# Peptides against a protein of PDB entry 4PN1, part 21

Target 1, 261 residues: chain A of PDB entry 4PN1
Amino acid sequence: KIEMNFLNKPIVPDTTKVISNFLTHYLITEPVEHVEIEAKLGTLIDLETQNRFEFPVMNETILNPEFNLRTRFESDMTASEHKYLNEFLNQAFRDSQKPGRLPFAYKHTKQVDLFYETEDNSRDKIRVSKNQSDNQVLACVKKRRVADLFLYCPNDAFDIRISISDELPVSMPSGNQQPSLTRLKDRVGYVHQEIKIDLTKTTQNDPVYDTTERHELEVEFGNIADLRDRAQKAKDGMEAPLFRRVQLFMDNVRILRREHS

## One batch from the design tools (peptide; made by RFdiffusion4, then SolubleMPNN)

Design b1_p10_2_s1 (from b1_p10_2, 4 letters changed)
Fold by OpenDDE base, seed 1:
Structure b1_p10_2_s1 (fold): chain B 261 residues (1-261), chain A 10 residues (1-10)
Amino acid sequence: as target 1 above (261 residues)
Amino acid sequence: SFNFLEALKE
């Protein structure tokens, strides 16, 4: 007979615990009402060298947010990398349609995001999202970044930023107000077990990155209510459901960040 | 800011 370990019980990796705790705080302890939780693939850049940050670790590592490592996170990739990931996900989609598998869902959307300044000159802009085809309003929100957690992944093509945001629904800006920024988004979305994987091409004038087009991949929790329920159970002493969900999320992220052209 | 690492140790 083979046992898992000397206790013959599953053990939870620290990565799962740390992320679970991070999520629980903003789901339960200090709850964000309209929470969005996503991981973006990108690169931790050393501000001094402008190259990928080099930390003296040999595996996936959650960086302690209390330490200023003088880094920035670039949530972008090359067109080639983005294309490769798209092809990879397309294949994964096809494979998941086979008998005995849980299928992916797929959706392709094109939208325009219009950003408006607030009357009170708040740092948070109002974002109006519309379908490009019929100009129908999809959403009108003020998005506030609440917290970030960074994973340095020296063995993989990408590092990871997990972000918690508050997307507050707000009324439409006044008809006389002009947008300060317009962003075109071409998004292909894959959903598997309520985990959303989005490949997005964004066209905009970006003075920070000096680019007209960005290529992003994000992984998002698609069922916040379920996640919040799991987090509540974790606070009540039953952590396993939350750990399992976080592990699933992170395994999907790990698969994606290992892929490169 | 919340120190979730400390909370993890509780």
Scores: peptide ipSAE 0.045, ipTM 0.614, DockQ to the pose 0.547
Fold by OpenDDE base, seed 4:
Structure b1_p10_2_s1 (fold): chain B 261 residues (1-261), chain A 10 residues (1-10)
Amino acid sequence: as target 1 above (261 residues)
Amino acid sequence: SFNFLEALKE
């Protein structure tokens, strides 16, 4: 017989607890109504050196938002890294189709995002997302970034930004308005146990600058209602369901950030 | 301690 520990009870890693509390705050305590919760792979850049930030730690570390470390987060990766991750996820998809596994769902989407200035001149722009092939409107939202939590990952290829956003559905811009920015998104999406993993190539035409292509990988909670329910239970004293869900999410993130060519 | 209200945002 083997036991988990000397209490024979599950114990939660501190990282899981901190992230869970972070999520609970914006799910329950000060709830964001149309919340999106995602993790992006990228690099914490030291603003002074313009190189990857260096912190005197030896493992995954949540950075305290109260401290200004003079960093920026770059969610872009190289085309090579992006390609490798795509191949990796394709293989994971194939493997998951085998008997005895929970299968991935796969979706390839191409969309155009049109950004419009708001009539009230708010900082937040209206984003209209359309299917690139038939111009069907997929969404019209104002997205507001509410909070970020950064994880420095010295042993992995990428650092992580976990973001809380509010995606407020809004009415379509008036027909006479021109978009201030247009982005083409080629997105390959994988869903496993309601965790969404998206590889996105974004092409942006700038009138002044050359066309820029960005390569991003994001991991998103695909069932916010369930997550909110778990967070509520946590506030009510039953934390285990939330911890398990956050652990699953983070394990997927950890797998991905370790992969590189 | 960690204050979520002071979390960084874009």
Scores: peptide ipSAE 0.044, ipTM 0.593, DockQ to the pose 0.142
Fold by OpenDDE base, seed 5:
Structure b1_p10_2_s1 (fold): chain B 261 residues (1-261), chain A 10 residues (1-10)
Amino acid sequence: as target 1 above (261 residues)
Amino acid sequence: SFNFLEALKE
């Protein structure tokens, strides 16, 4: 007989605890009303070298936001990396359809995002998302970035940014307003156990620069209501449900960031 | 700065 440890009980990693507390703050303590919680794969760039930063750690590490590390986060990846991840997820999808497994759901979406300036001169723009095929309005929101938590992952191809955003539904812009920016998004979405994994190709026409294409992978909590419930329970002293959900989320992120072409 | 951990200790 083998036991997990000398207590024969599960142990919660520090990473799980820290992230859980981070989420609880913005779900319960200072609640964001229309919260979006996602992790993006990318690279922590040293502002001095413009290369990936070399932190003096040897494994996945949550960076202390109290320190100015003189870094920026690049959420872009190469087309080849993006393609590899797509193929990897396709295989995972296929494998999950086998008997005895929980299946992935799959969705391919092509949308256009139109950005409008706000009348109140706020820094935040209004984003109108439309389906490219039929021009159906999918969403009209004012998105505000609330907080970021960065994970440096020296052993993996990517670092991680976990972000808290507020997506406030707003009225459609006036018909007389023209968009200041238009983005085309080609998104392949996978959902497993209410964790959303999206591969997105974004095309943006810049009036000054050539058309730019960005390749992103994001992992998102698909059931915020459930997560909020778990966070509330955690605040009330029952942490296990939240820890389990965060662990699941992070395990999916860890799987993905380890994959590379 | 992030003080979310302190906020949870209230």
Scores: peptide ipSAE 0.047, ipTM 0.644, DockQ to the pose 0.285
Fold by OpenDDE base, seed 3:
Structure b1_p10_2_s1 (fold): chain B 261 residues (1-261), chain A 10 residues (1-10)
Amino acid sequence: as target 1 above (261 residues)
Amino acid sequence: SFNFLEALKE
């Protein structure tokens, strides 16, 4: 008979605890009303070297947000990497359809995002999302980035940014208003156990990177109400449900960031 | 700012 450890009890990784606390803060302590919680795969870039950030650690490490590390996060990958991940997820999808497994759901969408300036001169733009095929409005929101948590992953192809955002539903811009930016998104979405995994090809005129195409992989908590409930329980002294959910989320992220072409 | 290290100690 094999035991898990000398206590024969599950132990929670420190990473799980830190992330759980991070999420609990923005779910319960200072709650974001229309919260979106996602992880993006990308690269931490050292602003001084313009190369991938280097830190004297040998494993996945959450960076302390209180310190200015003079980095930027590039939520992009090569077309080859993106293709590989797509194929990987397709295989995972197929395997999950087998008896005894929990199946993935799959959806392919082509979306156009139109960004508008706000009348109140808010820094946040209004995003109108439409289906490319029929131009039907899917959403109209003002998205505010609330917080980021960065994970430096020296052993993997990608670093991770976990972001807390507030997606406030707002009224449509006036009919005479023109979008300041248009973004085309070709997205394949996978959902497993209410964790959303999106591969997105974005086409836009990028004023910052001077690129017209981006390849992104996002992992999102698909059931915020459940997550909030778990976070509340954690605040009340029952942390296990939250830890389990965060562990699931992070394990999915870890699987994905290890895969590369 | 949210101090995660402190939060872990609570």
Scores: peptide ipSAE 0.035, ipTM 0.646, DockQ to the pose 0.543

Design b1_p10_2_s2 (from b1_p10_2, 4 letters changed)
Fold by OpenDDE base, seed 5:
Structure b1_p10_2_s2 (fold): chain B 261 residues (1-261), chain A 10 residues (1-10)
Amino acid sequence: as target 1 above (261 residues)
Amino acid sequence: SFNFTAVLEA
């Protein structure tokens, strides 16, 4: 007979514990009511060199935010990288449709985001999202970035930013208000076991900087209510359900960040 | 704010 270890019990990776604690804090301890939790693929950039930062570690590492590392996170990638990931996910989708697998769901959407200044001149803008085809309003929210957790991944093509945001539903801006910014989004979305994977091409017209295009990949928890329930159980001493869900999320992220053109 | 040294109690 073979055992897992000398206790013959499964153990939880430290990364899973740290992330689980991070999520529990903003789900339960200091709860964000309209929480969005996503991971973006990108690059930790050294502000001095403008190159990818080099940390003295050899594997996936959660960075301590209390240290000023003089870095920024760039969530953009090249069109080639983005195309490769799209092809990769398309193949994963096809493979998941085979008997014996849990299938992906797929959705292609095109929307326009209109950003408005708030009356109180708050730093947070109101975002109105509309479907490009019929101009129907999809959402009207004020998004606030609450917290970030950065993972440096020296062995992979991308680093990771896990972000907790508050997406507060708000009333539509007054009809006389003009948007300060418009952004077109072409999004291909994949959902597997309630984990959302989105490839997004964003086009933005700026009167000063001309047209800019960004390519992003994000992974999001698709069932926040379930996640909050798991976090509550963890706070009450039953950690396993939360750990399993976080592990699933991170494994999907790890698969994606290893792929590159 | 989040205490990054906090550990869930088992």
Scores: peptide ipSAE 0.080, ipTM 0.546, DockQ to the pose 0.463
Fold by OpenDDE base, seed 3:
Structure b1_p10_2_s2 (fold): chain B 261 residues (1-261), chain A 10 residues (1-10)
Amino acid sequence: as target 1 above (261 residues)
Amino acid sequence: SFNFTAVLEA
């Protein structure tokens, strides 16, 4: 008989603990009311070289947010990488439909996001999402980026940004208001065990990067209520449920960031 | 044009 270790008990990876604590802070300690938690694949860019940053580490590493590392995160990939991931996820979808597996759900959506400045000139913008086909309003939210956690992944094609956002439902902007930004989104979404995986092609006028098109992959916690419950239990001394959920999330992320054309 | 063709369609 083989044992897991000399204690014969599961051990939690340090990455899982750090991320769990990060999430717990914004779920429980300083709770974000309408929290969105997602991981995006991308690249940590060294601002000096404009190349992928090279940290003196050899594996997946959470960067300490207290340090200014003079990096930016590019939430983008090549069209070929994006296509490869789409094919990969399609195959995963098909395989999950087989007996004995938990099936993926799938949805393809095309929407336009209209961003509006708030009347109070807050940093938070109002996002109106509409279906491209019939122009029906899908959502109207005031979204704010609350926090980011970056993972440098030297052995993989992509680095990771885990983001905490607040999406407050709000009323529609005044009819005379013009959007400050328009973003077209073509999104292929997969859901497995309440983890959402989205491949998104975005077209917009980016004033910062002067880019009109992005290819993004994001992984999102699909059941925030459950996650919050798990985080609360963790605060109460039972960490295992939270760790398991975070581990699941991160394993999905790890699978995806390793796949590339 | 804005178009991302997914292999798997809805």
Scores: peptide ipSAE 0.016, ipTM 0.539, DockQ to the pose 0.015
Fold by OpenDDE base, seed 1:
Structure b1_p10_2_s2 (fold): chain B 261 residues (1-261), chain A 10 residues (1-10)
Amino acid sequence: as target 1 above (261 residues)
Amino acid sequence: SFNFTAVLEA
């Protein structure tokens, strides 16, 4: 008989534990009410060189947020990389429709985000999201970035930022108010086992700055209620369900960040 | 260009 190890039980990778603890904090310990949890593919940039940062590690590493590493995270990629990932996910979608597999769901959405200044001139802008086709309001929120966790991935095409945000529903801005920023989002969304993978082309029209285009890939937990339940169980001493869910999430992220043209 | 579509199997 073959055993997994000398204890004959699963061992949880440290990365899984760290991320699980990070999530548990903002799900249970200091709970964010309207929490959004996503990972974005991008690059950790050295502020001094403006190149990808070089850390003295040889594999996936969660960076300690207590240290100022003088980096910024760019959640952008080239159009060609984005196209490659799109093709990759399309193939994965097709393969998942085969018998014996759990299928992807797919959705293509186009929306416009209008950003408005608040009356109190706070840093947080009101975002009104509308469907591009019929101009119907999809959401009106203030999105607050609560926390970030950065993963340096020296062997892969991309580094990772895991972000926890609070999307607070708010009232629509007054009719006489003009948006300070307009953002067009063309998004294809893939969902597998309640993990959302979105490829987004964003066109941002700023009245002061030139039009900017970004290509982003994000992976999001699609079932926050389930995740919160798992996190609560973890706080109560049963960590396995949370670890399994985080492992699934991270494996999907790992697959994606390894793929490039 | 970015292809915002998925090809579904028949």
Scores: peptide ipSAE 0.021, ipTM 0.514, DockQ to the pose 0.014
Fold by OpenDDE base, seed 2:
Structure b1_p10_2_s2 (fold): chain B 261 residues (1-261), chain A 10 residues (1-10)
Amino acid sequence: as target 1 above (261 residues)
Amino acid sequence: SFNFTAVLEA
């Protein structure tokens, strides 16, 4: 008989614990009401060198936010990398439709995001999202970035930013207001076990700069209510359900960040 | 340029 370890009990990786604690804080301790939790693939850039950040570690490492590492995160990739990931996920989708597997869901959406300044000169803009096909309003929110957790991944093509955001539903801006910014989003979304994986091509027209295109990949928790419940249980001493969900999320992220053409 | 490939079109 094979045992898991000398205690013959499951052990939780430290990475899972750290992330779980991070999430629990913003789910339970200082709860964000309309929380969005997502991981973006990108690159940690050293502000001093303007190159990818270098840290003397050999594997996935959560960076301590208490230390100013003088970095920025670029949530972008090349069109080629984005295409590769799209093809990769398409194949994963097809494979998941086979008997004995849990299937992916797939959705292709095109929307326009209109950003409006707030009357109080708040840093947070109002975002109105509309469907490009029929101009129907999908959402009107004031999004605030609450916290970030960065993972440096020296062996992979991408580093990771896990972000906690508050998406507060708000009333539509007055008809007299003009958007300060407009973004077109072409999004291919995959959902597996309530984990959302989105490939997004964003086009932005800037009056000063030429049209810019960004290619992003995001992984998001699709069931916040369940996650909050798991986090509460963790606070109450039952950590296993939360750890399992975080492990699933991170395994999906780990798969994706390794893939590139 | 990048073009999204629909799963069902592949």
Scores: peptide ipSAE 0.018, ipTM 0.516, DockQ to the pose 0.014

Design b1_p10_2_s3 (from b1_p10_2 with S3N E9K)
Fold by OpenDDE base, seed 5:
Structure b1_p10_2_s3 (fold): chain B 261 residues (1-261), chain A 10 residues (1-10)
Amino acid sequence: as target 1 above (261 residues)
Amino acid sequence: SFNFTEALKS
C-alpha cells in the first residue's frame, strides 16, 4: 500500500491557490456581473529586445503584476502551429467519442465582428457579432478588460494570459453609425466538461495597413454559475471544489501549451 | 482590487 504523502492527504500547488484566489476576487469579492474568464496562449515579449522575455526560472511561473517587467503579451501563433493544434484537438475529439469516455462537443462558426464607437467616445467599443452565413445577430456587447494574470512557461511553446472581462449586453448602434473596425472570425470550438477550447482565425482589413491575420487559442470556463458557486464555498471555508475545478482548467491549458508543430 | 502580492505568498 502507498500513500500520497506523510499526511496521506492531497496537497494543493501554489499555482492552483493563486489562480483560485484571483478568480474568487472577481467572482465574489468585487464581483463582475457579466464575467468572462479565459486563458489565451501567446508570448511574453520583452519590450526592449522584442524577443520572448527570459526569466531566471525553470518552470511555470505566475508573474507578479505589481512589478514593472517591461513586457507585452502577444496572443498569436503561426498558421502552422494553429493547424497542428486543430489536428490535435480533432484527434482528442475522436478519442473522446469512444465508450467509457466523456465526449467532446464540437462547433464550427464563422462570424463577423463590427466595432462601434460609443456616444461618450469612451475607450470601450460596442461589438456587434453576426453570423456570416445569414447575417443573424449573435451578440451586441460592450467588453471591458478587468484584470490579467500572466504565466511564464519556459518549458513550453507558449506563455499564458488569464483574463477577467466584463461583457455588458447593450443595444444595437443606430443605423446611421458606421463601424470603426471589422473583423472576420473563423472559430472552431470544442467543449469538454464545460471547459471551452476555441481555435480562432481572425482576419482584419485596414485600408492603411496590410491585411492582418491572427491565430489564437483560448480556453474558457463554460459554466460561470458553477464556478461562482464554488468560489463562494471557498470564501466560506470549503476550498476543495474550487481547487478541483481550477486544476481541471489549468491541466487542459497545460496540455495545449505543450503541443507544437 | 485584488492583492496580488498576498496571493503569491499563500
Scores: peptide ipSAE 0.056, ipTM 0.792, DockQ to the pose 0.791
Fold by OpenDDE base, seed 3:
Structure b1_p10_2_s3 (fold): chain B 261 residues (1-261), chain A 10 residues (1-10)
Amino acid sequence: as target 1 above (261 residues)
Amino acid sequence: SFNFTEALKS
């Protein structure tokens, strides 16, 4: 017989605790009403070298945002990396359909995002998402980035940005308004245990990247109500459910960021 | 805002 440790009890990694606290803050303490919580794979870039930043650490590390590290996060990957991840997830999908497993759900969607300036000249733009096939409106929201948490992952192909956003549903822009930006998205979505994994090819003339196409992978909590409930329980002294959910989320992220061609 | 300093405490 083997025990987990000398206490024979599970322990919670610091990463799980920090992320859990981060989420609890924006779920419960200063609650974001229409919260979106996602992790994106990408690269922490050193602004001085324009190469991937190098920190004197040897493992996954949450960066303290109180320190100016002179970095930017590029939520992009090569086409080959993206293709590899797509194939990897396809295989994972197939394997999950086998008896005794919890199955993935799969959806392929092509949409266009239209961004509009607000009449009140607010900082946040209105995003209208439409299905490319039938031009049906999927969503109309004003998305505000609330907070970011960055993980430097020296042993993996990608670093991670965990983002808290507020996606406020808003009325459609007036018919006389023209979009300031259009973005085409080819999205392959996988859902497993209410964790959403999206591979997206975004076509856009993006001045920031000076590219016409981006390849992104994001992992999102698919059940915010449940997560909020778990966070509330954590505030009430029962942390285990939240830790388990965050651990699940992060394990999925860890799997993905380790995979590369 | 999230208190990162406190979050680092165990």
Scores: peptide ipSAE 0.079, ipTM 0.796, DockQ to the pose 0.804
Fold by OpenDDE base, seed 2:
Structure b1_p10_2_s3 (fold): chain B 261 residues (1-261), chain A 10 residues (1-10)
Amino acid sequence: as target 1 above (261 residues)
Amino acid sequence: SFNFTEALKS
């Protein structure tokens, strides 16, 4: 008989524990009411070199934000990389439809996001999302970035930013108000075990610069209520359910960030 | 805010 270790009990990796605690803080301790929790693939850029950040580590590492590492995160990839990931996820979708597997769900969405300034000139903008096909309002929210956690992944194609955001539902802007920014989003979404994986092409028309297109991949917790429940249990001394959910989330992220064209 | 330094200890 094989045992897991000399205690014959599961052990939780530090990464899982740190992320779990990070999530617990913003779910339970200092709760964000309308929380969105997502990981984006991208690149940590060293502000001094303007190249990908280099740190003397050999594996996935959560960066301590209390240390100024002089980095920025670019949540973008090339069209080729994005296409590759799309094809990869399409194959994963197909494979998951086979007997004995839990299937992916798939959805293709095209929407327009209209950003409005607030009357008080707040940093937080109002975002109105509409379906491109019928102009139906999908959401009207005031989004606030609450916290970020960065993972440096030297062995992978991408680094990771995990973000906590507050998406407060708000009333529609007044009819006489014009959007300050408009973004077109072409999104293909995959859902597996309530983990959402979105590939998004974002087109933005800038009055100063030419039209720019961004290619993003994000992984999001699809069931916040369940996650909050797990986090509460963790605070109460039962950590296993939260750890398992975070592990699932991170494993999906790890799969994706290793893929490249 | 989240205490990142003490994250592993909690």
Scores: peptide ipSAE 0.060, ipTM 0.788, DockQ to the pose 0.845
Fold by OpenDDE base, seed 1:
Structure b1_p10_2_s3 (fold): chain B 261 residues (1-261), chain A 10 residues (1-10)
Amino acid sequence: as target 1 above (261 residues)
Amino acid sequence: SFNFTEALKS
């Protein structure tokens, strides 16, 4: 008989612990009411060099937010990289349909996001999301970024930003208001074990700036109620369910950020 | 706010 270690029980990686604690704080301790939790693939850019940040570590590392590393995060990738990931996920989808596997769900959506300034000139804009096909309103929210956690991944194609956001439902803007920004989103969504993986092509039409296109990949917790329940159990001393869910989430992120053409 | 320093120690 072989044992996994001298205690013969699983150990939890530091990354899992830190992220779990981070999530628990905003799920339970200081709960965000309409919480969204997502990881975006991108690149930590050194503000001085404008190149990818170089940190003296050799593996996935959560950056300590207490230190100003003079970096910015670019949640973007090339069209080629985005296409490659799309093909990769399509193959993963097909493979998951085989007997003995848990299948992916798949959805292709096209929506328009209209951003409106608030009457109080707050920094947070109102976002009205509409379906491109029938112009039906899908959501009207005021999204607030609550917290970020950055992972530097020197061995992978991408770095990671995990974000906690509050999406507050709000009333529709008055009919006299014009949107300050229009964003077209072409999204391909994959869901596996209630973890959402979205590939999004965004075309932003700014009346002042040139039209910009962005290619993003995000991984999101699809069942917040379950996650909150797990976090509550963790606060009550049973951490294993939360750790397992975070580990699953991070493994999916790790798979994606390692893939490149 | 989340205490990152304490989270890193635990």
Scores: peptide ipSAE 0.063, ipTM 0.778, DockQ to the pose 0.805

